Peptides against a protein of PDB entry 1MQS. Designs and how they scored, part 114

Target 1, 223 residues: chain A of PDB entry 1MQS
Amino acid sequence: ILKMLFLNKDLNNNDNITTITDDIFNQQEIIWKVLILDIKSTATISSVLRVNDLLKAGITVHSLIKQDRSPLPDVPAIYFVSPTKENIDIIVNDLKSDKYSEFYINFTSSLPRNLLEDLAQQVSITGKSDKIKQVYDQYLDFIVTEPELFSLEISNAYLTLNDPKTTEEEITGLCANIADGLFNTVLTINSIPIIRAAKGGPAEIIAEKLGTKLRDFVINTNS

## One batch from the design tools (peptide; made by RFdiffusion4, then SolubleMPNN)

Design b2_p21_1_s4 (from b2_p21_1, 11 letters changed)
Fold by OpenDDE base, seed 4:
Structure b2_p21_1_s4 (fold): chain B 223 residues (1-223), chain A 21 residues (1-21)
Amino acid sequence: as target 1 above (223 residues)
Amino acid sequence: AITDLTEEFKKLVEEYRKKLA
């Protein structure tokens, strides 16, 4: 998320949010930006970042994508929103109206190919493609629905893990994916959890994998 | 993992632009 706020520049992810923001803030002039969110991303941002973090990242204003927003034609905008047709249409409309100087588009999850094409098609019609500086997706491996509740949104994970017909390889692969998602989530929220999982099932496998990843991370960051 | 789609996007934009021309 911080990477996004700094226009996807390379950041040292091993440092805490404060260190990262302070280092960047002290080294270069801050670029003021507008942050456009949706309901889901708002929840995510709120759970991960403090208001002061946004300010340090140069976010002067943040608003919901569906809200009426004042034009800031001289200010770059960071979109951090769900990859939906609705959001794409709004972004394109914002582009058409020259609402911002530059557009940094970051989708919270994977952008479907059809929507990517739709975005491209619409943008091509506007003739303002040069204003779109970045298009990223898969920023989040999780969906925050509540302040302390999130989901990796892996389709049919429960069913797959509990289906007796599922192969060991499939289970292992899925568990690895889940562990990766959880790991990334942990890093995103910058909080090392105490892992609790049911014994004797996939949850334990996931927990072990996650634990290993976290231990390795801690070792590497402290070395 | 975060994916940079910028190049692919730009490519697609160009392709659609050509179709419109």
Scores: peptide ipSAE 0.650, ipTM 0.957, DockQ to the pose 0.439
Fold by OpenDDE base, seed 5:
Structure b2_p21_1_s4 (fold): chain B 223 residues (1-223), chain A 21 residues (1-21)
Amino acid sequence: as target 1 above (223 residues)
Amino acid sequence: AITDLTEEFKKLVEEYRKKLA
């Protein structure tokens, strides 16, 4: 999330959110931006960042995508929204109306190919594709349900992991997906966790995979 | 993992632009 707020520049993820924002605020010129959210991403942002963090990241205003928003034609905008047809249409409309100077589009989850094509097609008609500076997806592999509780929303994970008919390969694959989601969560929170898992089951496999990912990340970021 | 789709997006935009011409 912080990476997104700083236009996907490389950040030192070994530090906590406060340290990162303070360092950037003090060392670099702040580019003031508008942050456009939806209901889901708002919940995520609220769980991870404080208002002061947003300000230090250069977010002057944050609004809901479906809300009427005042034009700020000289201000770049960061969209952090779900990859839906509705949101895409709104973004395109904002582009058509020159609502902002630049558009940094970040989808919370994976953008389906058909929607990517739809976005591209609509943007091509506007003739204003140059204003779109970035398109990213898969920022969040989890849903925030409570301040200290989240879900990866992987369908039938419990059933799959506990079904005796499930193959080891399928279990391994699912565990890898879960580990990826957890890894992304850790990066989002910007805090290295102590991993605790039950022994002798899928949880242990997931913990091992996650641990490996975290170790690799730490090594790579420090190298 | 976060995926940068910018280049692919720009490519698609150009393709659609050509179709409109």
Scores: peptide ipSAE 0.651, ipTM 0.956, DockQ to the pose 0.479
Fold by OpenDDE base, seed 2:
Structure b2_p21_1_s4 (fold): chain B 223 residues (1-223), chain A 21 residues (1-21)
Amino acid sequence: as target 1 above (223 residues)
Amino acid sequence: AITDLTEEFKKLVEEYRKKLA
């Protein structure tokens, strides 16, 4: 993921995320970029990166691909999205609209051949293929398909958590809200989950809060 | 593993461009 944020440059540093970002930040000129995500990739990013990490990677603005986004024709954009027809169409539309100066496209999983061809075909029509600087796929090592997918319908939650302008209080509040939502979901399905979260990010905070809520609930129920 | 599709993509774009032309 960090590699993507640095335009897929070779990162030979085996250090932790913080060390890598610090080293790059100190050694190289920062290229300010826009990061475009979908819901799934937002969750992924939020689970492994802190707000400061994104900032150090030169991400000044991040948005959802399906959201209305203001044009930033002088700013390069990194797309980190699922390889779907819908996302491809949106990217092409963004290209047609000259929404960004450069396009770095990174698909979260494997891009099917038919979609690659579709993307290429559409881009060929625009005459703006020169703006497409990179196309990568298979960034995620695994795809978890769960039998049941639940959404809290907090579309901007992870974006807010990764916005450098977001205050600690806002982060805490949002994490609490997410934890509440998850807690309510758990109660609804009447099953105590095993909680898994990446360390060092909002996901960990949420997990801790949820864990506490569940523990309290169990204690109170058995009391 | 992360795969760089840039070259393949560019090739395809060129192929499609030729077909339009």
Scores: peptide ipSAE 0.655, ipTM 0.954, DockQ to the pose 0.327
Fold by OpenDDE base, seed 1:
Structure b2_p21_1_s4 (fold): chain B 223 residues (1-223), chain A 21 residues (1-21)
Amino acid sequence: as target 1 above (223 residues)
Amino acid sequence: AITDLTEEFKKLVEEYRKKLA
């Protein structure tokens, strides 16, 4: 999330959020930006960042995408929203209205090809494609339901892992995907977890994979 | 994993722009 707030630049993730924001605040010129959210991303941001973190990241104001927002034509905007037709239409309308100076679009999950094409088509009509500086997707591998609870939202994971017809290869693959999701979650919240898993099943496999990924990441980052 | 779609997006925009010309 912090990476997004700094326009997807490389950040040193070895420190806690406060340290990172402080370092960036002190070392770089702050670019003031608007952060546009939806309900889901708001929950995510609220669970991970504090108000002061946003400020230090250069976020001058944050608003909901469906909210009536005042134009800030001289201010760049970061969109962090779900990849939906509705949100795309709103972004395009904001573009048409010159609501912001630049548009950095970050979708919370995978953007379907048809929606990418729709976005591109609509933007092409506006003649203002130059204002769109970035388009990212798959930013979140989890859904925040509560501040201390989240889900990876992997379809039928439990059923697949417990179905006797599922192959070992499929299990291994799914466990890897889950571990990747958890790893990304850990990086997002910038907190090293204590991993607890039931023994003798897929949960243990996932825990081991996650542990390895975290250790490797720490070692490689500190090398 | 986070994916940068910027280049693909720009490509598509250009393609659609050409269709409008």
Scores: peptide ipSAE 0.657, ipTM 0.957, DockQ to the pose 0.451

Design b2_p21_2_s1 (from b2_p21_2, 10 letters changed)
Fold by OpenDDE base, seed 3:
Structure b2_p21_2_s1 (fold): chain B 223 residues (1-223), chain A 21 residues (1-21)
Amino acid sequence: as target 1 above (223 residues)
Amino acid sequence: DSIAKFMDKTEEFYKLVEEFK
């Protein structure tokens, strides 16, 4: 989330939010931005960031995507919203009206291919694609080759993993549940995938657990 | 990072935009 607020630049993950924001504040010119949220993403942001964190990240104003918002044509905007047709249409309308100077679009979960195509098609008609600087999926713990993208739909998984109040035991338990879900999916597809995960985070834990489960399964099936 | 690359859909988006022009 913090990375998103800094336009998805690489940040040192070993530091707390305050240290990161202070370092950036002291070393770089702050770019003031508007943050546009929906109900779901508001809950996500509020769980991990405080008002002071947003200010230090250069967020001058935050608003809901469905509410009437004043144009700020000289200010870049960060969208952090659910991947829905409704939100895409609103973003495109904001683009058409030149509501902001630049658009950094972040989805709370993976944007389906059909919606990505819809977004691209609508933007192509506007002739203002240059204003869209980024399109990101912000919730991906496991890398799967497209087009076979799926969700385990585990409730509040992202919130739990990113909440500083979450215990190591809870994280471990959640990772185990995710690994179980992925294992079941692999068995259903009847194909053993190549597992790819980022190092140093919960994704690595999940990958290791999944790998172990798959290896055990193969050994037991061939025995 | 492989995950960061996968999360970034910007390039794919721009390719699609060009295809629709």
Scores: peptide ipSAE 0.584, ipTM 0.904, DockQ to the pose 0.551
Fold by OpenDDE base, seed 4:
Structure b2_p21_2_s1 (fold): chain B 223 residues (1-223), chain A 21 residues (1-21)
Amino acid sequence: as target 1 above (223 residues)
Amino acid sequence: DSIAKFMDKTEEFYKLVEEFK
């Protein structure tokens, strides 16, 4: 998240958030930015960062993407939003209206190819592609509750997985979603974990799916 | 950082933009 707030520059510091923000705040000129969020990403940001952290990262104001926002044509904007058609359309509209000087677009999870193409197509029509400085998949579709504990915030996951009336299809679908979320989390942590799961249940299914995703990722990135 | 490269879709985005011009 901090990396994103600093326009995805390499932060070579493994220090805690406070140390990183303090060091940057004290050593570098702060570029003031607007942070555009949606409901989901707001929860994510709030779970990880304090208001003071945002300020130290140069976030002068943050707003919801669906809210009416005043134009700040001389201020760069960081979007951190869900990869949806709706959000893409809003971003493009903001681009058309020159709401901000620069657009740093970060999606909370992977933007599907079709939506990336849609974004590109719409932006191409505007003739303002030069204002789009970055497009990132941040893979931050989770809530950090504790330093070593996170939640995917999948409603009723436990209940669904433990309800004997739940169909195999439903379980499989849910497990896939959970695995996707965990995969995103792993990418964010930038460390490939040893996966441990209870045998004989949904956890094993999730572990297998996650393992496959991770293996595929490693193969693709080392390539 | 291989992960960072994976996350960065900027280049791909620009390529797509050019394809649609």
Scores: peptide ipSAE 0.589, ipTM 0.917, DockQ to the pose 0.704
Fold by OpenDDE base, seed 5:
Structure b2_p21_2_s1 (fold): chain B 223 residues (1-223), chain A 21 residues (1-21)
Amino acid sequence: as target 1 above (223 residues)
Amino acid sequence: DSIAKFMDKTEEFYKLVEEFK
């Protein structure tokens, strides 16, 4: 999240939030920006950052995307919002009205292809695509399919998961190992697959664990 | 930051913008 607030520039990921913000603040390398949120992303930001952290990250003002906002044509804006048609339309309207100098768009989860195309189409009509500097997915929701468990070369995973004698602890442990394997694979290949999981079984457990790991990684890396 | 790089849709976005022009 902090990385996003610094326009997705490389940060020292080994430092905590306070150390990073203090160092940047002390070095006078702060770019003042506007942060645009929705209800969901507000909750996310509030869970991770303090008000002082936002200020130290160069956030001059933060507002809800649906609120009436004053134009600041000389100030860059960071959008951190849900990937919805409504939010895309508002961003495009803000672009049309030259509400900000630059637009850094970040979605709270993966933007579907159809919405990315819609955003691009609308922006192309405005002729102001040069003002959009970044488009990022900051978070992804993952659901793991059962077949992916077999691709990790974990010995007897299927048998263990389907054996009625297997304990809950053993299942949980195996699911964690599978999630770790998938997580490492994603990082290694630098590609996030489309993941689906059946409800009510090990696949759901694995999907949840993998999702948490990925979110934690993104938060920690971008913080 | 492997995940962050993968989640960067900027280039794809610009390609799409050009396709719609």
Scores: peptide ipSAE 0.589, ipTM 0.907, DockQ to the pose 0.574
Fold by OpenDDE base, seed 2:
Structure b2_p21_2_s1 (fold): chain B 223 residues (1-223), chain A 21 residues (1-21)
Amino acid sequence: as target 1 above (223 residues)
Amino acid sequence: DSIAKFMDKTEEFYKLVEEFK
């Protein structure tokens, strides 16, 4: 979510939300933005971020997509909304009316191919495609209540990954197995996670493998 | 970053926009 609020720029994942927002607030020029939400995404954001976090991320105003919103033609807007035809039509209408200066579109889950094509077709007609700076699938269609812990029950994973005698091939194989398990878990819970992994170790390998699996899955499901 | 790549639909979007013009 924070990455989205900072226009999907690379962020330091080693810090907690407060530290990240403080660091960015102090080190980078704040771009003031409008945040456009729907009911679902409002719940998602509210479960993760505080009002002060939004402010530190440069969100000066936030509103619901279905609400009548005043034009702010000099202000960039971040949309974080469900991937629906209705929301697409509203975004396009906002574009037509020059409601905002720039449009950063983020969907709470994967936008189906047909809807992406619809969005593109409508935008092409407007001649204002240059105002749409980003289109992202964020996969944040859930409410975060508390951290959850689960185990894949893979025997001796920790020992194997930390044993200096373990070969690169063994590590790669184990990481693949872990990634498979995580992928299956994602499908089972029907929720695509935000993946964070320590850099330079097995966790990164697992994250990359899982990312590939998820990418392939998303491509196949959206086609 | 494979995650970022599959999440970012911007390039594909622009390609589609051009196809519809």
Scores: peptide ipSAE 0.590, ipTM 0.912, DockQ to the pose 0.527

Design b2_p21_2_s2 (from b2_p21_2, 9 letters changed)
Fold by OpenDDE base, seed 3:
Structure b2_p21_2_s2 (fold): chain B 223 residues (1-223), chain A 21 residues (1-21)
Amino acid sequence: as target 1 above (223 residues)
Amino acid sequence: SSIAKFMDKTKEFYELVKKYK
């Protein structure tokens, strides 16, 4: 989150939030920016950051994406919102309206390919793609420090996932079930894992679903 | 300590923008 607030610049991960913000404040010129949130991301930020942290990060104003917002054409904006069609449309509308000088878009979870394409298509029509400085989403990395093998004993999972005739909906459903099983396992072990998965397949889908569940759980338990 | 990392999609985004121009 802090990285996002500093336009995804490299930060020292070994320091606490206060140290990081202080160091940046002292070493770099503060860039004032607007933070655009939705309900979900508001909860996320509120759980991790204090108001003073936002200020130190150069956030002068924060608003909900669905709220009417005043144009600040000379101010860069950071979007931290859910990857939905609705939010994409709003961002594009803001772009069309020259609401901000620059757009740094950070989605709260993985952005589906179709939505990325939709965003790109709409932005291309505006002719203002140069104002979109960054597009980020979130990905879960699984790191296994001590490899353990276990089975969820889901019937025909391997066959279903490897059958070329299996529909996307079926794969998604199965992946959801696997993610649920993994989530339950994680809760049972009472350890939050680092998630890594092979890209471009069911493992990635499972990882994303699991990550979402874990994040939601952590947010709900810390609130 | 990190469950999720931000992934940079900017390059991919711009490639798609070019595709639709």
Scores: peptide ipSAE 0.578, ipTM 0.892, DockQ to the pose 0.485
Fold by OpenDDE base, seed 5:
Structure b2_p21_2_s2 (fold): chain B 223 residues (1-223), chain A 21 residues (1-21)
Amino acid sequence: as target 1 above (223 residues)
Amino acid sequence: SSIAKFMDKTKEFYELVKKYK
């Protein structure tokens, strides 16, 4: 999975996930990417990786393949999805619409020959085959529990927060918006979460803001 | 450790793309 997030470059697999991500984050320029998932792959990713791991791998945004996604024509996309006709059609549609700059396609299991041919045929018709940089399939031999996952669908949130050109005011504003979105989500699910965030970055700011909002809400409701 | 075996289908894919063009 980590190899996929780094565009299938050779990684020293003998190290802990955290060590690998830390080393890459510190030593190499981060290539910002979009990660496109389905329900099955979402469970897989959530079971193995933390949000901080995705950030360190350069994932600026992640979304479900069936969700409406904003175009990011200058950003490469990693697809990690089930090998189905439906997903192939969506990928091709994304290609047609120039939704991303480059397409790195990773199927969660073995891709049947007929579906590979279908993908190739459809891509051939678009005339944009040069944007398809990689096609991989995979075999996963572990059982994943279904996580509760949601997205606020804020485009380029991590990219914006980590761009050195972004102003402090912009960061503060974005963090406030994210905290508001999370707060509304918490109210919707009617459960108070345990908040965990990486220290020393925007995530900590968001966590603090969210914590304050939740505390204020609880105080006002019990009152 | 999630052990995933990866198969590179890129070359085969491009060969098929050429076939359909």
Scores: peptide ipSAE 0.568, ipTM 0.886, DockQ to the pose 0.302; fails the geometry check
Fold by OpenDDE base, seed 4:
Structure b2_p21_2_s2 (fold): chain B 223 residues (1-223), chain A 21 residues (1-21)
Amino acid sequence: as target 1 above (223 residues)
Amino acid sequence: SSIAKFMDKTKEFYELVKKYK
C-alpha cells in the first residue's frame, strides 16, 4: 500500500511504515496527490495507515470513488479500488472530465481480462490515454473488517484442516495458500510480525511457511 | 525487492488501448 502511495516506486519494506515515510519525506520532495478509495479499500487503508502516514505520503485528500469530488486538474490521483465495471466507468468519466492531471490506477485485486479490455477500450475513445500513468493489480487477498482484524476469506479452511479425512496433500496445499495470504497481509501492513502458532497442527505448518517467506523477503529486500 | 502481489499491467493496458484505437 505504501508503495502504491509513492506511485509504485521501490521501497524498502523491511522498515516500519513510519520509518519509511519519514525517510522519504525528509529525503525528497513530496508529490501531492488525491487518493480515491471505495468501501473495501477504505477499510484496508484505515486499518493499515495512520493519518500522518497518508500526509507524509503526499495524500492531500482522500475520498470515496462514488462521492462527488471536486475537480483538481493539476493534481495527480491514485485510485485504489475494486476491479468492477462500475469503478472503471467512474474512472473513465473522471478521465473524460479532466478531473485530475494524472491517473494512477491500482485495483485491489486481480483485474479480469474483460474488464481490462473494457477499460482500455473506453480510454481509447477518450483520446486521453496519456493521462493513465499506471495500471496495477494489488491482489489483496484479505478483508479487513476491523482494525488489526482480518480474514483471508478461505471457505471451509477450519473444517478442511480439522477433517481427519483430508489428505496430507490437501492440507499442505491449503496451508500454503493461507501462508501466502498471510504473507501478503504482512507486506500490506508493512510490519514483520512475531509469528505465534499452536504446535502440532496445521497452524505450525502455516507458521513455518510464513516464516520462510518472510525471511526470504527480508533477505531479498536487504540485498 | 519486488512484491509478487503487485502486478504492473500498464504495458498490457497500453497495448490494448492501441488495439482499440
Scores: peptide ipSAE 0.567, ipTM 0.883, DockQ to the pose 0.508
Fold by OpenDDE base, seed 1:
Structure b2_p21_2_s2 (fold): chain B 223 residues (1-223), chain A 21 residues (1-21)
Amino acid sequence: as target 1 above (223 residues)
Amino acid sequence: SSIAKFMDKTKEFYELVKKYK
């Protein structure tokens, strides 16, 4: 997320958000930007960043994509929104109206090929493709419902893991998927957690898998 | 081996834009 706020420049993964923002703020010229969110991404941002972090990242204002937003033709915009047809149409409309100077588009999850093509087709018609500087999709496999509370939205995970009829292979596979989701969450938050899990069950398996992934990541990043 | 948390689709996007022009 921080990388996105700094126009997807490379950042050090081992630094906390405050250190990164302070370093950039002190050493580099701040580029003021508008942050465009939807309901889902708002929850994500709120869980990861403080208001002061946004300011230090150069976010002068943030708004919902569906809100009536004033044109700022000299200000670049960062979109961090769900990959939906509706959001794509709004982005294109904003482009048509020259609402911002530059468009940095970051989708909160994988952008399907058909929607990418739709975006490209609509943008081609506008003749303003040069204003779109970046198109990214994210690997956010979690949904934040409340601060510090999130879900990976894996259907029937609890039931599957606690059903005695579930095979060992199914449990192992599901635990791996959960661990992957948690790992992606950690990377998104840019904070290495202390892992706590109940012993003797699937939670322990997940914790072990996640721990291994995190250790491997740290080793590979530092090597 | 870094794990990608995002995908840069900018190049692909512009290629598609050119295709539709």
Scores: peptide ipSAE 0.562, ipTM 0.877, DockQ to the pose 0.518

